# Peptides against a protein of PDB entry 4ASU: the designs that were tried, part 44

Target 1, 270 residues: chain A of PDB entry 4ASU
Amino acid sequence: ATLKDITRRLKSIKNIQKITKSMKMVAAAKYARAERELKPARVYGVGSLALYEKADIKTPEDKKKHLIIGVSSDRGLCGAIHSSVAKQMKSEAANLAAAGKEVKIIGVGDKIRSILHRTHSDQFLVTFKEVGRRPPTFGDASVIALELLNSGYEFDEGSIIFNRFRSVISYKTEEKPIFSLDTISSAESMSIYDDIDADVLRNYQEYSLANIIYYSLKESTTSEQSARMTAMDNASKNASEMIDKLTLTFNRTRQAVITKELIEIISGAA
Target 2, 83 residues: chain B of PDB entry 4ASU
Amino acid sequence: FTFASPTQVFFNSANVRQVDVPTQTGAFGILAAHVPTLQVLRPGLVVVHAEDGTTSKYFVSSGSVTVNADSSVQLLAEEAVTL

## One batch from the design tools (peptide; aimed at target 1 G139 V143, target 2 L41)

Design b2_p19_3_s3 (made by RFdiffusion4, then SolubleMPNN; from b2_p19_3, 8 letters changed)
Fold by OpenDDE base, seed 5:
Parts: C-alpha cells; sequence; structure tokens
Structure b2_p19_3_s3 (fold): chain B 270 residues (1-270), chain C 83 residues (1-83), chain A 19 residues (1-19)
C-alpha cells in the first residue's frame, strides 16, 4: 500500500512538473513579445501623462467622487501580480474613505473582482473579463475607456493602479492619476491653455484615458508574463525536489519490502 | 518633442525646429516657445523639421497633440506611418 | 512564503489536471 501510494504521488508530481515547465515556456514567449511591445507603449503612455504632471491639476476638496481602476488579468499562477494590485486598491480605497471620498471601482481582469468581491462588491461599477489571453491592443483600451466614460458615474478624479515592469525579475505596483473632463476644464492650472474648444478638450480627454489604459495594460501584461515565468520556474524546481525526496523514500521502502520478504522466505514464514 | 503611436516611437524627447500638425481646428506649425495648447489630430500629414535641416513626413490617423509651457510637445497618434 | 506559494500552485495544477 505504501509503495503504491508513493508511486502514485511520484507520477502525479512528475506530470505537474511537465505542466509547469510547459507553462514556463509559454510565459517566456509571451514575455518576450510583451517586453518588445512595451517599449513604444511606455513612451506613448508616459507622453499622455505628461500633461497631468506638468499642469499640476488639483481637485477641489469638496469634490468627493473618486474612481479606482485596477489593472490585471483573468489568468492566475503568476505570483503576487493580482494580489499586489488588489492590495494597493484596498489601501487607496481606505485612504479615500478616510478622507471622506466616495469610491467606485473598475476592474480590468476578472482576478480583481475575484479578490475584492467580498469586501468591495458594492463599489464595483464594472469588471472587464477576457483579459490576458491575447496581448492588449489600443482598440481594447479604447473599448474600456468608452465603457468607463459611459458608465454614468461622474467621478471628479481617479486612480489607475497597475504593475509597472522594471525587469524580468522585478515589477512595482504603481498608481497614476486620471481626471474627469470637468475637473480638467475647471482646473486653474489649465488656464495657460487658453481658448481650448470644449469639443476638442472632450476628445482630447477621451484619447488621454484610452492612452493611459493602454499603457497600463502593456505594463501589466509584461509584468504578469515575467512573474508567471518565474513562478513556473520555481514550481518546476520545487517539483523536482519533491520528486527526488519521494524517489529516495520509494527506494528505501522498496528495499525494506524486499528484505522483509527474504527474511520471511529464509525463516519459512511464507 | 515626442512623437509616438501605441506601437512605434518616431521621436523621443528630441529637439526639433518645427512640427506641422493637422488638427481638427486647422493645421498649424509648432515652433520654439509656442503658446501652450491642446489639440486633436485629424487624418493628415505631419511634417517634422529637424535642427539639421532634415524634413520628415508622416501620415497620422487620429490622436492628440500637447504643447506645454516648458516647450515640451507630445504628439500622440493612434496610427502613424513614415512617408 | 515563496515555498508556500509554490505548493499552492502545485496543488492547483493537480486539481485542474484531475478535472
Amino acid sequence: as target 1 above (270 residues)
Amino acid sequence: as target 2 above (83 residues)
Amino acid sequence: SQEEYIKEVLEKIARKAKE
């Protein structure tokens, strides 16, 4: 019974190791692509954020509606990718609540909803699913931006939270600001941008939102694939160690069984 | 001057002499010390005049252009190709 | 923590493989 149990467990772990190795390779391929596509996306996205950084846009304290956009994906087995975003979202939500703000949440990727559904379900406006299977496109970001703008929630300012890619072994959860059209239009710091047509500004903000979302998706994807690659590598190594330990146990147990049988034969007990 | 699409970077914090852009309100040239403005791109030609006298032409579909007070410019096109 | 995570991953994969 014991030998059979060990054998079954060995077989199971060996199969798991094959799966983790395969997943590592898949993640590696996706990572390589994501990293290449992130380079221009970062320039594009950072460029879009430049206005907000340079204009130093301030939201009046009496404005209380805040939107949090969490960016991740639908797919698991990638370390702390999803939990890190969720943790930052929780922290931001708590801080905003303490400041007397109303908080609503948009989740990009189903994992955000999965983590926050119990504690923050009432704050969710929408969750975008089917994220992470294919590389995100600007079209995808535009759809998300449009849905957000049409959600009916008239936020004053917001935060987009995502994992920024640093290196193959490192990412950092970061937050970037988003602002409503009304907030931008009324910001005193925007006075230097005089005589901006209202329709132009509206269209500009729509692009800005799409741009930022696209950027966040690309950062998130690259971080996720890298993290998954690392996680699967670690899992494979751990599986290997388990296999070695179980193999040793198997061999010892087998020898014990053989010895016992020999003794029984010699003693005439069998 | 930064000019990029989601998939390609043409200029990244570069110094240029002049950039001609097609906007929904009309085409205009961005020179040094241009007044701050926000514009939305219409489909058309972008012409970049480099400091060395080189002129580059691009076709853009849509997007935005930002001229900041510090003279930094972000030209962000949804689609752009070199001509 | 990392070791625990790896074990969890293996368990999840094992469950999925049986389904």
Scores: peptide ipSAE 0.030, ipTM 0.870, DockQ to the pose 0.015
OpenDDE base, seeds 1, 2, 3, 4: peptide ipSAE 0.028, 0.027, 0.029, 0.028; ipTM 0.879, 0.882, 0.869, 0.885

Design b2_p19_3_s4 (made by RFdiffusion4, then SolubleMPNN; from b2_p19_3, 6 letters changed)
Fold by OpenDDE base, seed 5:
Parts: sequence; C-alpha cells; structure tokens
Structure b2_p19_3_s4 (fold): chain B 270 residues (1-270), chain C 83 residues (1-83), chain A 19 residues (1-19)
Amino acid sequence: as target 1 above (270 residues)
Amino acid sequence: as target 2 above (83 residues)
Amino acid sequence: SLEEYIKEVLERAAERARE
C-alpha cells in the first residue's frame, strides 16, 4: 500500500470514529431518559398484563387466526436489537404454521419489515414507520392499537414480541399474549368476572391493547438505546485499534520511502 | 393494589383498605375480598384509604380498573394527578 | 446505509491492515 492509500484509509476511519463517538453520546442521552420513563411504564404495562396471567385465557383449537406484533424501530446501528425480534417472530410464525394457524404480522418500526419482507411480505397487515426518532408516548401506542383494531383482521389471539430491558448491557426478546375481544369474552376462565357489560369489556380491551403496546415500546426503546450505546462504543474502540495499526504501517512505510530516497541520493541514482 | 399512569406510579402492589373509583357504570368502592370485576374509568375522583387511616385523593381522566379473584387490583389511568 | 458503509469500511480496513 502506498502512503497515499494509507492516509486515505486513516482519514476515513477517523471520520467514522467521530461519527460513532457522537452517536454513542446521543444514544447515552436517549438511554438515560428512556430508562427513567421505563420505570413507571413497566408497572403500568405489567399491571395491564396481570389479568391475562391470572385468568389463564385459553383459545380453542378450532380458532386459527393469530396476530404477531413485532416491536422495534426505524433506526439502525444498534446491534442485534432488530434481528432478535425478527428471529423470534420467525420462530413464532413457524410454530404457529406448524400448528395449523393462520398468521398475520404487524411491524412497529420499519426495520421489522426490512428484515422480513422477502420471506413474510404476504403476512404483513401493516407496518408503522417513524418509530424511534422521539420517545414513544401513550398517544402513539393508542394510535397503533386503534389501527390494529380497525385493520379488519379478526384474530383470535396474538403475540407481541419486543426486547425487554434488563440492564445497560443486557436485553431479552420476549413474547406477551394479546387476545381479541371475542376470545376474552368467550373464555371460560373469565366466568368469575360475572356480569361485565359488553361495552365496558370492549373499552377495557382497547385500553389493554394500548397499554401493552405502550409498555412494549418503552421496553424496546430502552433496550435499543442501550444496545446502540454499546455498539457505538465497540465500533469506536475497533476504529481506534485500526487507526493505531494503520498509523504504525504509515510510519514504517514513510521511513522506508525516506531511506530509499537517501540511498538513491547517496548512490547518485537520482 | 397497583395504581399507575403511563408516566407515574402511585401505588405498586400496596396493601390498602379501600379504593373508591369513578367508573362509567357508576362509582364504587373496592374493599378487601371484593368480587372480581372489570371496569372502565370515567373522569373523576379516586380516593385511596390506606390501612393506617390516611386518605389520598387523585383525579383520573380515563383508564381501567381490574379486581382479580386473588384480591389484587390494578388501577390504570391514562392520566392521573395527586390532589 | 450508514451502517453498511461503516461495516464495509471497517472490514476493508482491517483486511488491509493485516496484509
């Protein structure tokens, strides 16, 4: 490699390092906020899921329609955040198909569709874009919930798949159940909740769906920002190592060139 | 008893004596061993009666309340403020 | 994408640095 080539490479990597460092800082700021906002969101969301956990709702085997909601974002450079969700979605879809279920998919965030478009495009009902630029709000979740409920797909049960935040260095892709109004209304285990008004139950389920989506978004956001921070830190370190190696190569090459020139001068060859 | 909004937690698995909630079907009090029920909140006043005799008041906009068979209660409001 | 570009540049640089 010529000195010019090495110099060009060095410049390129240094620029990348600047970008990754900047992105790390941005991610760190967003992570800090996300983590703070996740605390109440988790209590809120887990509270909403309590009914389904306690009621042990069962879907009859003859019911075949299943909805998978994958939650991520539009933003890249965050390690395996999107691929982990997509992987879980694929696994769930395959398992459901093997069980004779019809599967439809909703993607929250464009990255889900980007990963699954080739293999699962026909199963997508809708993809929500413009996710991840700003922190998700309950309003955002409500919009998604409303769109889902108005999609016309009469699912029996579903799964929401998202990355649950564990720590700054750890997340776990998880699945939580969602149920249609019909399924919850007809569930035998719900008999203990006697004399529930149909309109009340409908409204309750709408809130429940919005609550769960909101919770998943907050978990996903926190996980994503943390993962991005880590990814950008790693990238910055890798860039630094490459810069050091290239710098060494540059110095060696430069000395060799100088030596050669001196020899040529001394020998009269130049 | 859990009482939370998307942005704030007021009670997390706490033991309380009674919770008065405003629902679309009417306001009611949730006591120990209340029958399981699902309700939707209307805008109004939530009153939490603690075991120590203290009373806390909150305004809620909308949301849901769940009373489970195990006596656990989840009060989830879209918006809530302490009064 | 930026991510792809970053990965490509870093990979190429690493390969060249080893040569």
Scores: peptide ipSAE 0.057, ipTM 0.874, DockQ to the pose 0.011
OpenDDE base, seeds 1, 2, 3, 4: peptide ipSAE 0.027, 0.024, 0.038, 0.036; ipTM 0.870, 0.871, 0.877, 0.873; seed 3 fails the geometry check

Design b2_p19_4 (made by RFdiffusion4)
Pose (drawn by RFdiffusion4):
Structure b2_p19_4 (pose): chain A 181 residues (1-270 with 5 gaps), chain B 83 residues (1-83), chain P 19 residues (1-19)
Amino acid sequence: ATLKDITRRLKSIKNIQKITKSMKMVAAAKYARAERELKPARVYGVGLIIGVSSDRGLCGAIHSSVAIIGVGDKIRSILTFKEVGRRPPTFGDASVIALELSIIFNRFRSVISYKTEYSLANIIYYSLKESTTSEQSARMTAMDNASKNASEMIDKLTLTFNRTRQAVITKELIEIISGAA
Amino acid sequence: as target 2 above (83 residues)
Amino acid sequence: ALHEHIKATLEAAAARAAA
């Protein structure tokens, strides 16, 4: 309730809002990279339960939608392949998955809407390239919604700060008048 | 005729005369009228004879060539670079 | 021989990605 507590809380939630807004544009830039590389990947991959995701969270209902194997560390987290999503998926990553050894992944539509031999590694590559395009655009919205929630939270606390600031001024003033009187 | 690597796409549904291809057994030159077959590749060159008579030369490390019941061929390699 | 060739290709693609 003290001004010091409110000033500290404002700076705390402003830090979160700046970071979440900073990841909205990052997910927008990385999604633009992922869709530019999805066009040649779609024309490349055309011709047992496999779950395709990533280690990196903060992407909304992507890991929860997909429901030994299992690519993406967040899919084993419910009940394996680790270190994906930090860097764009290469064909070599899809080759290692096929080397260690009917498939579930998120297919890219747009920014809002989604759906859940040598040839076998091409399907894994097709899923990896589709999944990270889906993972990034969903993260773009997830951090946009978080930046909205943190801004609403700052507005509510600013009104509290103005009430407390007025209440401190009047209290100090009363202590002066009474001390005089 | 479709020729693509994971990185870049060279030909998108040609419309081409013939394509020389490296295969595990020697080499195969795929004409417009070729039997339906499924083949796997080896380290070798790919020569693309364009419809206007010109030539295109690329290199292939490995992959697969697929010619279907119709006059359609899809050639895909892990890496294809010039030169 | 075909299986060994496919396997060698996959190992070479994985070694290239590790480098």

Design b2_p19_4_s1 (made by RFdiffusion4, then SolubleMPNN; from b2_p19_4, 5 letters changed)
Fold by OpenDDE base, seed 4:
Structure b2_p19_4_s1 (fold): chain B 270 residues (1-270), chain C 83 residues (1-83), chain A 19 residues (1-19)
Amino acid sequence: as target 1 above (270 residues)
Amino acid sequence: as target 2 above (83 residues)
Amino acid sequence: ALEEAIRAALEAAAARARA
């Protein structure tokens, strides 16, 4: 490689390092906000899931329609955030198919579609785009919930898959159940909740869905920003190492060029 | 008793004497060992009666309330403010 | 677009570093 080539490469990597450092700082700021907003969101979301946990709602085996909702974002450069969700979605879809279930998929965030489109295109109902630029709001979750409910797909049971935040260095892909109105209405375990008006139950389920989606978005966002911060830090370190290596190569090459020039001068070949 | 909005937690697994909630079917009081029920909130006042006799008032928008068989209660409002 | 460019650049750089 010529000195010019090495210099060009060095310049390129240095520019990348500047970008990754900047992105790290942006991710750090977004993470700090996301973590603060996750605290109440977790209480809220876990509270919404309490019914399903306590009632132990079971879907009859004869019910075959299953909805998988994968929650991530549109934005890349966040390590395994998207791939972890997609992997679990694939696993769940395969398990459900093996059990004779019909599986449909909803992607929250364009990255889910990007990963799964080729292999699962026929199973996709809808992909929600424009996720991840701004912190998710309850309004956003409500829009997603409404769109899902209006999609015309009558599922019996669903799975929402998202990354749960553990710490700045750790997240875990988790699955939470989603139940249709019909499933919850017909569940034997719901018999203790007597005299519930059908309209009330419908509205309740709409809120529950929105609540769970909101919770999943908040967990996902916090996990994503943390992972992005880490990924950008790693990228910056890798760039630094590459800069060091190229600098050494540059110095060696420069010395060789100087030596060659000196020899040419001494030999009179110049 | 858990009372939260998406952005704020008011009570988290707390013990309270009574919670008055505004529902679409009417306002009702949740006491100890209340029968399990699911309700949807209407805009209105939530009144929390603590065991020490303290009463706290909140205005809530829409949402849900769940009373479980184990006497746990989840009051989840889309928006809530302290009065 | 920028993120993709960064990713592509990082991947290209990593591939070249392994070669």
Scores: peptide ipSAE 0.052, ipTM 0.893, DockQ to the pose 0.013
OpenDDE base, seeds 1, 2, 3, 5: peptide ipSAE 0.043, 0.031, 0.042, 0.037; ipTM 0.886, 0.885, 0.886, 0.890

Design b2_p19_4_s2 (made by RFdiffusion4, then SolubleMPNN; from b2_p19_4, 10 letters changed; failed a check: too like the target's own chain)
Amino acid sequence: SLEEAVLAALRAAAERERA

Design b2_p19_4_s3 (made by RFdiffusion4, then SolubleMPNN; from b2_p19_4, 10 letters changed)
Fold by OpenDDE base, seed 4:
Structure b2_p19_4_s3 (fold): chain B 270 residues (1-270), chain C 83 residues (1-83), chain A 19 residues (1-19)
Amino acid sequence: as target 1 above (270 residues)
Amino acid sequence: as target 2 above (83 residues)
Amino acid sequence: SLEEAILEALKRAAEKAAA
């Protein structure tokens, strides 16, 4: 490698390192905000899921339509955030198919579609794009919920798959259940909730879906920003190591060039 | 008793004497050992009566309320503010 | 996108470092 080549590479890597460091700081700021906003969102979302846990709602075996909602974003450079969700979606889809279920998929965030489109294009109902630029709001969740309910796919049950935030260094891909109005209405375990008006139950289910989606978005966002921060930190460290190696190579090459020039001068071959 | 909006928690697994909620079918009071029910909120006032006699008032928008067999209550409002 | 460009740059850098 020539000195010019090494210098060009050094400059390039140094510039990348500056970018990754900057992105780390941005991710850190977004993470801090996301974590603060996750606290109430978690209480809210877990509260919404409480019914399903307490009632132990089960879908009859004869019900075959299953909806998988994968939650991530449009934005990359966040480690395994998207691939983790996609992996679990694939696994769940395969398991359900093996059990004789019909599976349809909704992707929240374009990255899910990017990963799964080739292999699961026929199962995709809709992909929600423009996710991750700003913090998710309840309004965003409501829009997604509404679109899902209006998709025309009459699912019996579903799975929402997202990354749950554990700590700044850890997330876990998890699955939470979603149920259709018909499934909830017909569930034997719901018998203790006597005389629920059909309209009330419908509205309740709509709020529940929006609540769960909102919760998943907040968990996902917090996980993503934390993962991005880590990814950018790792990238910066890797760049630093490369810079060190190239600097050594540069110095060696420079000395060799100088030596060659001196020899040419001394030999009169200049 | 859990009472929260997407952005704020007012009560988290708290013990309260009574909660008055505005529902689409009418306002009702949730007491200890209330029968299990699911309701949707209408815009209105929530009144929380604490065991110590303290009364707190909130305005809520839409949302849901769940009373479970184990006496747990989840009041989830899309928007809520303290009055 | 900028992010994609950065990712590609990082990949290229990694490949060159491994060679």
Scores: peptide ipSAE 0.031, ipTM 0.871, DockQ to the pose 0.013
OpenDDE base, seeds 1, 2, 3, 5: peptide ipSAE 0.030, 0.027, 0.029, 0.027; ipTM 0.878, 0.878, 0.878, 0.880

Design b2_p19_4_s4 (made by RFdiffusion4, then SolubleMPNN; from b2_p19_4, 6 letters changed)
Fold by OpenDDE base, seed 1:
Structure b2_p19_4_s4 (fold): chain B 270 residues (1-270), chain C 83 residues (1-83), chain A 19 residues (1-19)
Amino acid sequence: as target 1 above (270 residues)
Amino acid sequence: as target 2 above (83 residues)
Amino acid sequence: ALEEAIRAALEAAAERARA
């Protein structure tokens, strides 16, 4: 490579490094906010899931309709955030299909569709776009819940798959159950909850769904921003290493050119 | 007893004497060892009676309340403010 | 668009550095 080529590459990588550093800072700011907002959201969401855990709601084996909700975002450059969710969705879908279940998929965030559209396009009910530009609100979750309930797909049970935040360096892809109104109402374990009006139960289920979706969005957002911050840091470090290598190459090449010119002068071949 | 909105936590696994909640079917008091129930909140007043005798008042919008067999209670409001 | 451009640039740079 000529000195000019190396210089051009150096300039390009330095510019990339500046961008990745800037993106790291932006991700850090968003992460800090997301982590603060996750604290109450987790209490709220875990509280909503408490019924299902305590009542041990089981879906009869003869029920065949299963809904998978994958929670992610539209935005890339966040490591394995999207692929992790998609991988678990694929695994779950395959297992359910092997068990003779009908599987439908909802994608929260365009990246889920981007990964799964070729293999699972026929299973998608809906994909929600414009996720990840701003922090998710309860209103956003309510819209998703409403759309799901109005989709006309009468699932028996479902799974919401999302990345749970553990720390700035760790997240885990998790699954939480979603149950239909019919499944909840018919569960033997619900018998202890006496005299529940059907309208009350329906409304309760709607809130529960919105709550779980909201919780999943907050966990996902925090995990994503943390992962993006890490990814941008790694990219910046990689760029730095590349700059160092290219700088060494530049110096060696420059010395070689000078040496060649000196030899030509001394030999009179110039 | 857990009482939270999406953006704020008021009580997290706390021990309380009584919680009065506004439901669509009417207001009721949740005491120790209350029978399991599920209810939907209507806009109204929540009153939390602490073990020390202190009383806290909140205005809530919509939401849900769950009383479980283990006497745990989850009060989840879409919006809530301290009064 | 920016993220894709950054990704593409990083990948291109990595490929060029390995060559």
Scores: peptide ipSAE 0.052, ipTM 0.887, DockQ to the pose 0.013
OpenDDE base, seeds 2, 3, 4, 5: peptide ipSAE 0.029, 0.041, 0.048, 0.040; ipTM 0.884, 0.885, 0.892, 0.888

Design b2_p19_5 (made by RFdiffusion4)
Pose (drawn by RFdiffusion4):
Structure b2_p19_5 (pose): chain A 181 residues (1-270 with 5 gaps), chain B 83 residues (1-83), chain P 19 residues (1-19)
Amino acid sequence: ATLKDITRRLKSIKNIQKITKSMKMVAAAKYARAERELKPARVYGVGLIIGVSSDRGLCGAIHSSVAIIGVGDKIRSILTFKEVGRRPPTFGDASVIALELSIIFNRFRSVISYKTEYSLANIIYYSLKESTTSEQSARMTAMDNASKNASEMIDKLTLTFNRTRQAVITKELIEIISGAA
Amino acid sequence: as target 2 above (83 residues)
Amino acid sequence: SEAELEEALEEFSEAVLAF
């Protein structure tokens, strides 16, 4: 309730809002990279339960929608392939998955809407390239919604700060008048 | 005729005369009228004879060539670079 | 990590040709 507590909390939530807004544009830039590389990947990959996701969270209902194998560390987290999503998926990553050894992944449509031999590794590559395009755009909205929630939280606390600031001024003033009187 | 690597796409549904292709057994020159077959590739060159008579030379490390029941061929390699 | 992926690609291509 003290001004010091409110000033500290404002700076704390502002730091979160700045970071979540900073990841909205990052997911927007990385999604633009992912869609530019999805066009040649879709024309390349045309011709057992495999779950395709990533280690990196903060992407909304992507890991929860997909329901030994399992690519993406967050899919084993419910009940394996690790270190994906930090860097764009290469064909070599799809090859290692095929080397260690009917498939579930998130297909890219737009920024809002989604759906859940040598040829076998091409399906894994197709899923990896589709998945990261899906994971990034969903993260763009997840951090946009988080930036909105943190801003509404700052507005509520600013009104508290103005009430407390007025209450401190009047209290100090009363202590002066009474001390005089 | 479709020719693509994971990185870039060279031809998108040609519309081409013939394509020389490296295969595990020697080499195969796929004409417009060729039998439906499924083949796997080896380290070798790919020569693309354009419809206007011109030539295109690329290199292939590995992959697959697929010619369907119709006059359609899809050639895909892990890496294709010039030169 | 890049060298391990290049080695895995060589092994996978050899396995395909050996078939």

Design b2_p19_5_s1 (made by RFdiffusion4, then SolubleMPNN; from b2_p19_5, 9 letters changed)
Fold by OpenDDE base, seed 3:
Structure b2_p19_5_s1 (fold): chain B 270 residues (1-270), chain C 83 residues (1-83), chain A 19 residues (1-19)
Amino acid sequence: as target 1 above (270 residues)
Amino acid sequence: as target 2 above (83 residues)
Amino acid sequence: REEELRRAREEFTAAILAA
């Protein structure tokens, strides 16, 4: 490589390092906020899921319509955040199909569609875009819930797949159940609950869905920002190592060029 | 007893004496060993009676309340403020 | 763990450099 080539590459990597450092700082700020906002959201979301855990709602075997909601975002450069969700979605879809279930998919965030569109395009109901630029709000979750409920797809049960935040260095892709109004209404385990008006139950279920979606978004966001921060830190370190290596190469090459020029001068071959 | 909004936690697995909630079908009090039920909240006042005799009042918008067979209660409001 | 971190770093760097 010529000195010019090395210099160009050095400049490029230095610029990349500046970008990755900047992105790290941005991700760190977003992570700090997300983590703070996750604390109440987790209590809220886990509280909403308590019914399903305690009631042990079961879907009859003859019911075959299943909905998968994958939660991620539109933005990349966050490690395996999107691929982890997509992988679990694929696995779940395959398992359900093997069991003779009809599977439809909702993607929250454009990255889900980007990964799955080739293999699962026919199963997609809708993809929600513009996810990840701002922290998710309950309003955002409500919009998603409403659109799902108005989609016309009469699912019996479903799953929401998202990355649960564990720590700044760890997340886990998890699945939580979602149930249709009919499934909840017909569940034998729900008989212990006092006579619930159908309208009340419908409204309750709408809140429940919004709550779960909101929770998943908050977990996903926190996980994503943490992963991005880590990824950008790693990229910055790698860039630094590459800069050091290229700098050494540059120095060696420069010395070689100088030596060659001196030899040419001394030999009179110039 | 858990009482939270998406952005704030007021009670997390706390023991309380009674919680009065505004529901679409009417206000009712949740006491210990209340029968399992599901309700939706209407805008109104939530009153939490602690075991120590203290009473806290909250204004809530919409939301849900769940009373489970194990006496656990989840009060989940879309918006809630202390009064 | 260090090797995994190194690989993850390399993959990320490659992705950024390819972008």
Scores: peptide ipSAE 0.031, ipTM 0.889, DockQ to the pose 0.013
OpenDDE base, seeds 1, 2, 4, 5: peptide ipSAE 0.023, 0.021, 0.024, 0.021; ipTM 0.872, 0.873, 0.877, 0.876; seed 1 fails the geometry check

Design b2_p19_5_s2 (made by RFdiffusion4, then SolubleMPNN; from b2_p19_5, 12 letters changed)
Fold by OpenDDE base, seed 5:
Structure b2_p19_5_s2 (fold): chain B 270 residues (1-270), chain C 83 residues (1-83), chain A 19 residues (1-19)
Amino acid sequence: as target 1 above (270 residues)
Amino acid sequence: as target 2 above (83 residues)
Amino acid sequence: REEEKREAMEKFQQAIADA
């Protein structure tokens, strides 16, 4: 490589490093906010899930319709955040299909669709875009919940798959159950609950769905920002190493050029 | 007893004596060992009676309340403020 | 906002160092 080529590469990598460092800082700011907002959201969301855990709601085996909701975002450069969710979605879909279930998919965030479109396009009901630009609100979750409920797809049971935040350096892809109104109303375990008006139960379920979606979005967002910080840190370090290597190459090449020029001058071959 | 909004936690697995909630079907008091039930909140006042005798009042917009068989209660409001 | 950013970065760096 010529000195000119090396210089061009050095400049390019230095610029990339600057960008990755900047992105790391931006991600850090977003992470700090997300983590703060996750604390109450987790209590809220886990509280909403408590019914399903305590009531031990079971879907009859003869029921075949299953909904998978994958939660991520539209934004890249966050390591394995999207691929982890997609991988678990694929695994779950395959397992359900093997069990004779019909599977439909909802993607929250465009990245899910991007990954799964080729293999699962026919199973997608809807993809929600414009996720991740702003912190998710309960209003956002309510819109998603409402659209799901109005989609016309009758499911018996579902799964919401998202990345749960563990620490600034760790997340885990998890699955939580979603049940249809019919499944809840028909569940034998619900008989212990006092006579619940059908309209009340419907409204309750709407809130429950919105609550769970909101929770998943908050977990996902926090995990994503954390992962992005890590990814950008790694990218910055890799760039630094490459800069060092290229700088050494540049120096060696420069010395060789100078030596050659000196020899040419001394030899009169110029 | 858990009482939270999406943005704020008021009680997290706390022991309380009684919680009065405004529901769409009518306001009712949740006591210890209340029968399991599901209700939807209407806009109104929530009153929490602590074991120490203190009473806290909150305004809630909407949401849900769950009383489980194990006496755990989840009061989840879309919006809530301390009064 | 800048302070929060700094704190987050410090926590991140510490977590990386501790891992």
Scores: peptide ipSAE 0.218, ipTM 0.918, DockQ to the pose 0.016
OpenDDE base, seeds 1, 2, 3, 4: peptide ipSAE 0.010, 0.000, 0.024, 0.031; ipTM 0.842, 0.825, 0.867, 0.878

